# Designs tried in a protein design run: peptides against a protein of PDB entry 4XPM. Part 109

Target 1, 160 residues: chain A of PDB entry 4XPM
Amino acid sequence: VMLHSKNVKGFLENTLKPYDLHSVDFKTSSLQSSMIITATNGGILSYATSNNDVPKNSINEINSVNNLKMMSLLIKDKWSEDENDTEEQHSNSCYPVEIDSFKTKIYTYEMEDLHTCVAQIPNSDLLLLFIAEGSFPYGLLVIKIERAMRELTDLFGYKL
Target 2, 67 residues: chain B of PDB entry 4XPM
Amino acid sequence: DIKGTIAFDTHGNVIESTGVGSQRIEDIGDLSKVTLDAEGFAQVQGDSLLVHLYKRNDITLAVYTSA

## One batch from the design tools (peptide; made by RFdiffusion4, then SolubleMPNN)

Design b2_p19_2_s2 (from b2_p19_2, 8 letters changed)
Fold by OpenDDE base, seed 2:
Structure b2_p19_2_s2 (fold): chain B 160 residues (1-160), chain C 67 residues (1-67), chain A 19 residues (1-19)
Amino acid sequence: as target 1 above (160 residues)
Amino acid sequence: as target 2 above (67 residues)
Amino acid sequence: SEELDKFIKEGLEAIKKKF
């Protein structure tokens, strides 16, 4: 099934859902944002945000979108740096993973008081980016983004 | 009786925490160094509580109990 | 989430049996 823009948007919206475990009394907040961005420029191809209480076309919305753009750019830059830094790739902030025989890395980054993680969609020019509140555990965030990437096989190998 | 839990990954990052486990995140450093048996279990004394460890597939579950 | 939940459930039961 081909992932169209609407499908991607819907996918990202679904990733916003909190983790709610039943075996133990544990539940997270929703992700603040979920994005697919370009690895080259940090441009946002698609995004979803849980902050939907802001009126559309308002200054507040513009500011929030601009903030997302800034964060995506910053994270892309950090990711790019780390991808060229062997030491950073061996830090606890880097999770090498393999999905369907494709290797990629998940990086965790603290952005102010937010917890973020980013991963290159295997063999692609795209990054999947999750932004969560500081209360969202990094270990779980990594699991979440890994599982999400497994659902984006249509984007594997995507080149700009 | 279970007083709390912590699940953490091989990087020492929290996956989940509940109960008293949420207040003992700092234990992960030491818990990650505990030698597990062949089945992936260990038991360690933590303060007034016992910590039962189970590790499988790169995830460690720590269960805090009174006994 | 279900996979993780399954693991935790498994672990809880395993620990219960072990100790």
Scores: peptide ipSAE 0.739, ipTM 0.949, DockQ to the pose 0.814
Fold by OpenDDE base, seed 3:
Structure b2_p19_2_s2 (fold): chain B 160 residues (1-160), chain C 67 residues (1-67), chain A 19 residues (1-19)
Amino acid sequence: as target 1 above (160 residues)
Amino acid sequence: as target 2 above (67 residues)
Amino acid sequence: SEELDKFIKEGLEAIKKKF
């Protein structure tokens, strides 16, 4: 399936859904935000947020977008640093994974009271970024983003 | 009677927690060091609770019970 | 989600049988 801008947006919106287990009484909150950003500049190509109560084109929406831009840039910078740091790549905050025949890494980052994780879409100039509340466990967040990336095969190898 | 659960990965990060398990996340450090039997099981005594461990596919499930 | 839920379910049953 060809991923277009609208399709990507819808995909990201779907990733916001909470993780709900039935074998035990466990359910997470929705993700706060889900984004695809550039690995080069941290620019947001597409995003979704769980807070849809903000009027569109309002000052509040602009502020929200600006906040996302700031977070994406900060996380991109941290990711870039870690990609150039062998020690950080071997820390507990780094999960090497392989999807099909492509290798990538998932990083977990604590941003204030938020739990975040980011991963380079295999062989691409793009990063997938999840932002969740502090109550969202990191181990589950990693599983969530890994499985999400498996659905983004159309973006594998994407270069800017 | 299950009082709670914790599931965690090989990095020691929580995957899920319920009941008393949610209040005992700090136990993961010690639980991760427990030697499991050939079938992937172990039983350890916690703070007034018994912890039953099961590990498979790099995920450890801890079940807290009374007794 | 389904895979993890399945694991938890199987684990609970396995523990129940073991202990």
Scores: peptide ipSAE 0.739, ipTM 0.949, DockQ to the pose 0.850
Fold by OpenDDE base, seed 5:
Structure b2_p19_2_s2 (fold): chain B 160 residues (1-160), chain C 67 residues (1-67), chain A 19 residues (1-19)
Amino acid sequence: as target 1 above (160 residues)
Amino acid sequence: as target 2 above (67 residues)
Amino acid sequence: SEELDKFIKEGLEAIKKKF
C-alpha cells in the first residue's frame, strides 16, 4: 500500500499533539515539528509544524522553513555518522528497537535548546524526525516516536 | 501523601516528572542503581523524602512521599 | 498515551499496596 502525500502530512500533524496524562498532573507542549526526511541527503519529503499563524510567503515563514531544512540536514549528518560509529550506537542516546521483526535505532540529539529524536523507518531510505522544546523529556520523546513509527508500516522497506 | 513523581527509562532519561520529582531529576543516577525485590519494588530514604520505586517493562516509577 | 497513563496508574496502585 502506498501512502498518499496528503495522508502522510495529516499523520505528521497528528503527531504534534501533546502528551496529556491523567494519572498524574503532567502535560507536555506540542511538538514544534514533525518530519519525514531522506536518509541520503536530509531532504524533507513531508513536514508539520505547530503555530501555523505565520502569514504564508512572509519573510518569517521563509525563515522558519529554512530553519527546518537546516536542522534536518544537521540531524541527518549526525545520524549518518552515528550509524557508522559502534561507540555512539552503544551510548545512552541510542535506543535499539524492533518493530514487526524489523530492527531500527532511535537517536536523541540536543539542538541548541531543543530536544530532537530521529529514527530510520525500518528497512527504508527514510527518517522520522521529531523536534520539541527543551522541556519535553527525552524518554517520552523516544516512546512517542516509537509509537508513531509503528503506524507507518506502509513505509517499511521504502527505497528512493 | 505524594509529593511528586519521576518515571524514567533504562537509559536514565525522564519520561514524566511532577511535583518535587521535577526538581530531583539528578536522583535518577542513584535510583537506577537500587536493587529491586522479586516483585520490582524498592524503598529509599532520601534527604527528607522517602522514595518508593516500582519497575515493570523497562520503566521505573519513583514516588516521593514525606513518610 | 493511554498505554503510558495506564502504566503510571497501575504503578501508583501497586506502590500503594506494597507500602
Scores: peptide ipSAE 0.739, ipTM 0.949, DockQ to the pose 0.855
Fold by OpenDDE base, seed 4:
Structure b2_p19_2_s2 (fold): chain B 160 residues (1-160), chain C 67 residues (1-67), chain A 19 residues (1-19)
Amino acid sequence: as target 1 above (160 residues)
Amino acid sequence: as target 2 above (67 residues)
Amino acid sequence: SEELDKFIKEGLEAIKKKF
């Protein structure tokens, strides 16, 4: 199944859903945001947010989008720095992973009171970015983004 | 009776926590250094609770029970 | 979540049997 713009949006919206374990009494909050951004400029290609109570075309919506743009740019910049820093790549904030023989890295970043993680979609110019509340465990966030990445095979190798 | 749980990865980051485990995230530092047996188990006495460890596939599960 | 939940469940049972 080919991922079109509409399908990507729906995919990202689905990633917002919380983890709810049944073997133990554990449930997370929903992700605050889920985004696909460019690795070059941090530009947002697609996004979903759990905060949908803002009227469409309102000034508050514009501000929220601007906030996402700012966060995406900041995280992209940090990611870019780490990709050129051997020490950071060997820190506990970096998870080397392999998906279908494609290598990529998952980075975790604390952004103010938020927990974020970002990963380059294998062999692409795109990054997948999750933003969650501080209560969302980093280890679980990493698992979540890795599993999500496996569903984006249509974007593997995507070049701008 | 289980008083709580912590699951954490090889980086020491939390995957899940419940009960008293949610209040003992700092234990991960020490728990990660515990030598496990050949089957991936260990038991550690911690404070007034026992911690039962099980590691498989790079995930460690810590289960807190009464001593 | 199913994979993780399965692990937790299996781990709980394994610990139960071990100790």
Scores: peptide ipSAE 0.738, ipTM 0.949, DockQ to the pose 0.848

Design b2_p19_2_s3 (from b2_p19_2, 8 letters changed)
Fold by OpenDDE base, seed 3:
Structure b2_p19_2_s3 (fold): chain B 160 residues (1-160), chain C 67 residues (1-67), chain A 19 residues (1-19)
Amino acid sequence: as target 1 above (160 residues)
Amino acid sequence: as target 2 above (67 residues)
Amino acid sequence: SEELDKFIAEGLEAIKKKF
């Protein structure tokens, strides 16, 4: 199934769902935001947010979108730096992973009081970006984004 | 009775935590260094709690109990 | 989350049997 813009939006919205374990009393918050951005400029191609209390076309909505743009740009810049830094790639904040013989990396970044995770969609010019509250553990965030990445095979190799 | 749990990955990052485990995230540093037996188990004494370790598939589960 | 939950459940049971 080919991912169209609407399908991508729906996919990202689905990633917002919290982890809810029943073996132990553990449940996370929803992701604050989920985005697909360009690796080159950090431009947002698609996004979803758990904050649905903002009126559409309001100043608050514009501000929230602008905030996402700023965060995406900052994270893209950090990611780009790390992709050119061997030391950073060997830090505990970098998870090399392989999906269907394609190699990529997952990075975790602290953004103020937020926990973020970003990964390049294999062989593509796109990044998948999760933004969560500080209570969302990084190890779980990594697992979450890896599982999500496995569902984006249609975007593997996507070039701008 | 279980007083809490911590699950963490090989990078020392938390996957989940419950109960007293949520207050003992700093234990991961030491727990990650514990030598496990051939079946992936270990038992270590904490400050006032017993910690039972199980590792499989690069995930370590720590279970805190009073005994 | 099913895979992770399954691991946790199995781990708890394994620990219970071990100790």
Scores: peptide ipSAE 0.742, ipTM 0.950, DockQ to the pose 0.848
Fold by OpenDDE base, seed 5:
Structure b2_p19_2_s3 (fold): chain B 160 residues (1-160), chain C 67 residues (1-67), chain A 19 residues (1-19)
Amino acid sequence: as target 1 above (160 residues)
Amino acid sequence: as target 2 above (67 residues)
Amino acid sequence: SEELDKFIAEGLEAIKKKF
């Protein structure tokens, strides 16, 4: 079944939930943001952000949204450059993965004090993007986005 | 008795850390070079702590103990 | 989340048995 906008939004909201391990005393913060953006121009198709005490339509809320737009554009640009750079694709910041015989790559990028990771939805014009606090470890962030990607099979092969 | 843990991937990136492990992320560089036995285990003696390693499915778990 | 937690739990037990 094709994902509608409301379904995608709900999916992204669920990805915000923190990792809480019970075998050891380890729990992360919630993701700051989760987005699906276009690989072509970094446009945000859908996004979710953690709850905060920012009034709707306030200057602070507007700045927050604008910040997401800026980050998505910057990450898309870096991703585009790396996809055309063989050396970067072989760095420790690039994770080649295979999902149901479809190959894609997960990239990790540090944005100021934030930890981010981005992955192209297999054979599509879309990117999945996670933004977390600096305390969120990269290895776990990669696992998180890979698992999330496996639930987006309806978007595999999606072209704009 | 466990004093802490670190789990990390094949890229040397942290998956989780607890206890003293959270203060020893820098150990990953050396721990990743340790030769494991056929069952995926190794033991490394540190400064004041002993590190027990277990690797499976591209994830390495390091457990710090006093002995 | 459960998959990773299960791995950690199994690893802890495996190490306990090994050493």
Scores: peptide ipSAE 0.741, ipTM 0.950, DockQ to the pose 0.856
Fold by OpenDDE base, seed 2:
Structure b2_p19_2_s3 (fold): chain B 160 residues (1-160), chain C 67 residues (1-67), chain A 19 residues (1-19)
Amino acid sequence: as target 1 above (160 residues)
Amino acid sequence: as target 2 above (67 residues)
Amino acid sequence: SEELDKFIAEGLEAIKKKF
């Protein structure tokens, strides 16, 4: 199945859904946002947010979008720095993973009271970024983004 | 009689927690150091609770029960 | 979540059998 912009948007929206376990009584909140951004500039190619109750073209919407843009830039910058820092790559905030023989890394970043994680889509110029509330456990967030990346094979190798 | 659970990864980060486990996240540090048997099990006594450990595929499940 | 839930379920059962 070919991933078009519309499909990507829908995919990201689906990632917002909370983790709901039934073996134990555990359920998370929805992700605040899910984004695909460029690794070079942190530009948002596609995004989804749980805050959909804001009227379009309102000041609040503009502010929220601007906030996402700022967060994406900040996280991209942190990611870029860590990709050039061997010590950071060996910290507990970095999860080396392999998907279909492609190696990538998942980084977790605390942004104020939010829990975030970002990962380079294998062999691409794109980053997948999840932003969640502080109540969302990092270990689960990592699992979530890793599983999500496995569904983005169409974007593997994507170059700007 | 399960009083709670904690699941955590090899980095010591929480995956899930329930019941008394949610109040004992700090136990992960010690639990991660426990030597497991060949099948990935261990049992640790902690105050009034007993902790049962099971690890497989880099995920550790801790189950708290009454002692 | 299915994979994780499956692990938790299996772990719970395994622990029950072990202890």
Scores: peptide ipSAE 0.743, ipTM 0.950, DockQ to the pose 0.838
Fold by OpenDDE base, seed 4:
Structure b2_p19_2_s3 (fold): chain B 160 residues (1-160), chain C 67 residues (1-67), chain A 19 residues (1-19)
Amino acid sequence: as target 1 above (160 residues)
Amino acid sequence: as target 2 above (67 residues)
Amino acid sequence: SEELDKFIAEGLEAIKKKF
């Protein structure tokens, strides 16, 4: 089964949904953004954002997209740097994980007041990137992105 | 009665927090050092509240109570 | 969220029984 562009977009939109626990009174905000980007250039292949109030083809939309491009590039650069840094890979901001016998890493990065996490889709040239408000706990963000990656098996091994 | 909760991972990062737990995130540093029994439980006096710990599958749940 | 919520629920019950 192949993930089409529309399916990927829909998937990312679904990842925006907040966590809402019932055992305790705990609910997060929606993710600000969810993206699949290239590990090589930080280019956005697909994205979803919780801010859908921006008119299409407006200057505000363009600025919003440009902001996402900037963030994706910055995070990609940091990720790339950390992938070549043993010390950073052993920090508390790096989570080694295994999905279906594939090893990957989840990194958490604080960007201004935002909480972000990024992970290489196993054996691929793609990164999954979540951007959330500062109120979104990092531990939960890590769990969220790990579970999301488990649903992207069609992209495992994807090479540009 | 439960006054609050904190769930955190092995990296000391918060998974969830409620009630007084949301105001005591700094407790994670000390709570993570607590030795648990064979069943994964511990009880720690923290401030004026009692903290009940349960750990399973690399997640620690801390429950704050008055007694 | 279901898996996490289940863990929290089970943990709360476990603590309740333990203490």
Scores: peptide ipSAE 0.742, ipTM 0.950, DockQ to the pose 0.855

Design b2_p19_2_s4 (from b2_p19_2, 7 letters changed)
Fold by OpenDDE base, seed 3:
Structure b2_p19_2_s4 (fold): chain B 160 residues (1-160), chain C 67 residues (1-67), chain A 19 residues (1-19)
Amino acid sequence: as target 1 above (160 residues)
Amino acid sequence: as target 2 above (67 residues)
Amino acid sequence: TEELDKFIKEGLEAIKERF
């Protein structure tokens, strides 16, 4: 089944849902944002946000989108730098992972008071990006994005 | 008598925390250095609480209890 | 979600048995 634009949007919206454990009394907040961006220039191909209170097509929505554009660009730049830095790739902020024999890396980045993680969709020109509140633990965020990325096999190898 | 929990990965990053564990994230630095037995267990005295450790598949679970 | 929850549950039980 091919992942189309509408399907991607719905997928990203689903990733916003909080992580809820039952073995212990632990539940996270929802992700603030979930995005697929280009690795080349940080352009947003698809996104979802938990802030549904903003009226659509309003000035506030435009400002929100602009903020996402800025964050995506900044994270892409940091990611690009790290991909060209061997030491950064061996830091605790980098998780090498393998999905279906494809190798990729998950990076965690603190952006102001937000917790973010980003990963290149295997062999593609695309990045998956999660933005969460500072209360969202990084270790769980990494697990979350890895599991999500495993569901994006249709985008593996996607080139712009 | 569980007072809290912390689960963390091999990078020292938190996976989950509850109770007093949420207030003791800084303990991960020391807990990650604890030598576990052959079955992946250890017990460490921390302040007035005992910390029970269990590690499997690169995830460590720390359980805080009264001493 | 379920995998992590399962791990924690098993860990709690294992610790209970060990100590």
Scores: peptide ipSAE 0.739, ipTM 0.948, DockQ to the pose 0.849
Fold by OpenDDE base, seed 2:
Structure b2_p19_2_s4 (fold): chain B 160 residues (1-160), chain C 67 residues (1-67), chain A 19 residues (1-19)
Amino acid sequence: as target 1 above (160 residues)
Amino acid sequence: as target 2 above (67 residues)
Amino acid sequence: TEELDKFIKEGLEAIKERF
């Protein structure tokens, strides 16, 4: 089954859900945003946000969308730089991972007061991007995005 | 009698924290350097609390207890 | 979530048995 645009949107919406552990009393906030963007230009192909109470076509909505566009571009730029920097790839902000024999990297970035992580969907021109509040632990954020990528096998190898 | 927990990855980043562990995130630096036994366990005395470590699959769980 | 939760649960029990 192929991931259609509607399916991708729904998938991203599901990733917004907080992590709620039962073995210990630990629960996170919901992700602020979840996006699939192009690795080339940082263009948003699909996105989901937790704040859905903003009226449509309102100034606040426009601002939020514009903010996402800016964030995606900034993170894409950082990611691009790091992908061309071997030193950054060996920093604690870079997590090399392997999914079904495909290698990729997860990067964590502090963006103002937000915790973000981004990963190239294996062998693709696409990036998966999570934006969370500063209270969301980076280690967990990395786990979350890794698990999410495992569900995006249909996008592996996707080229623009 | 668990007073708190910290789970962290090999990069020293927090995965979860509870109880007193949430107030001791700075301990990760030292805890990450602790030599574990062959089964992945260690015990470290810290101030008034005892820290029990368990590591498997690149995740370390630290459990804080009074004894 | 389940995998991590399972790990933590396992770890808690393992620590309990070990110490």
Scores: peptide ipSAE 0.740, ipTM 0.948, DockQ to the pose 0.816
Fold by OpenDDE base, seed 4:
Structure b2_p19_2_s4 (fold): chain B 160 residues (1-160), chain C 67 residues (1-67), chain A 19 residues (1-19)
Amino acid sequence: as target 1 above (160 residues)
Amino acid sequence: as target 2 above (67 residues)
Amino acid sequence: TEELDKFIKEGLEAIKERF
């Protein structure tokens, strides 16, 4: 099954859902944003946000999109820098992972008061990016993004 | 009775926290250094609370009790 | 969620039995 733009959007929207455990009384907030961006220039190919209280074509909508563009670019730049830095790749903010024999890395980045997590979709020119509130634990965010990437096999190897 | 929990990964990052565990995230530094037995268990005295550790599959669960 | 929740549940039970 091919991932069409509509399917990708829906997928990202589903990733926004909070993590709710039942064995213990633990529940997170929803992700603030979930995006697929280009590794080349940080351009947003698809995104979902939990803030849906903005009228269509409003100035506030434009501002929110611009904010996402800014964050995606900043995170892409940091990611690109770290991919060329051996020390950063060995920090506790980097998680080497293997999905179906494809190697990739998950990075966690503090963006002001937000917790972010980014990972290159295996062998692709695409990055998956989660943005959450500061209360969202990094360890859980990493688990979440890894599991999400496992559902994006259609994008593995995607080149621009 | 369980007073709280912390689950953390091998990087020392929190996966979940509840109860008093949410207020003791700084304990992870020391808890991560605790030597576990062959079955993945340990018990550590922490302040007025007792911490029970269980590690499996690179995840450590810390359970706080009143001893 | 289920995998992590299962781990936590098993861990709680394991600790209960161990201590």
Scores: peptide ipSAE 0.739, ipTM 0.948, DockQ to the pose 0.851
Fold by OpenDDE base, seed 5:
Structure b2_p19_2_s4 (fold): chain B 160 residues (1-160), chain C 67 residues (1-67), chain A 19 residues (1-19)
Amino acid sequence: as target 1 above (160 residues)
Amino acid sequence: as target 2 above (67 residues)
Amino acid sequence: TEELDKFIKEGLEAIKERF
């Protein structure tokens, strides 16, 4: 089953929602951005952002989109390097996970004051990327992206 | 009489923190080295607080109390 | 979210009973 662009966009928008625990007094901010990008070029196939207050076609909107493009490219490059570096794959910034018998890795990267995590969708040419504020804990971010990937089985094995 | 909490994973990364736990993230390094009993519990005396540990499914919960 | 909340709740109760 293939997800069309609208369905993927809606899914990514849902991932923006904050974690709000009731067992303890803990609530996160919303994710700043959620994206699916290509592992080859870092191109953005779909994305969602939490700050929709910026008018369409404004200079600020253009700047925000360009910033996402830049961040996606930088993170893709770092991911590519780490996938070819055994030492980085054994660091605390790398989480090996298995989903439905498919193995993948989740990487955490700090970018300026932002917390990010990225993971290859199993057996695909696609990466899922979350960008959050620095107040968003990395351990929770990893859990969040793992849960999200488990809902993207339709994209497993997707090749460009 | 909980003063705060920290939950963290096997990589030492925070999952959640509340109360005094939010100001004691640096404790994770030492807490991760504590030997737990067969049921996954431990108790550690801190500076002025007690830290109660519970670990299951690769997640450790630390609860800070005054006693 | 529910799974994590469930774990934390379980842990709090377990600690309460243990100590």
Scores: peptide ipSAE 0.739, ipTM 0.948, DockQ to the pose 0.832

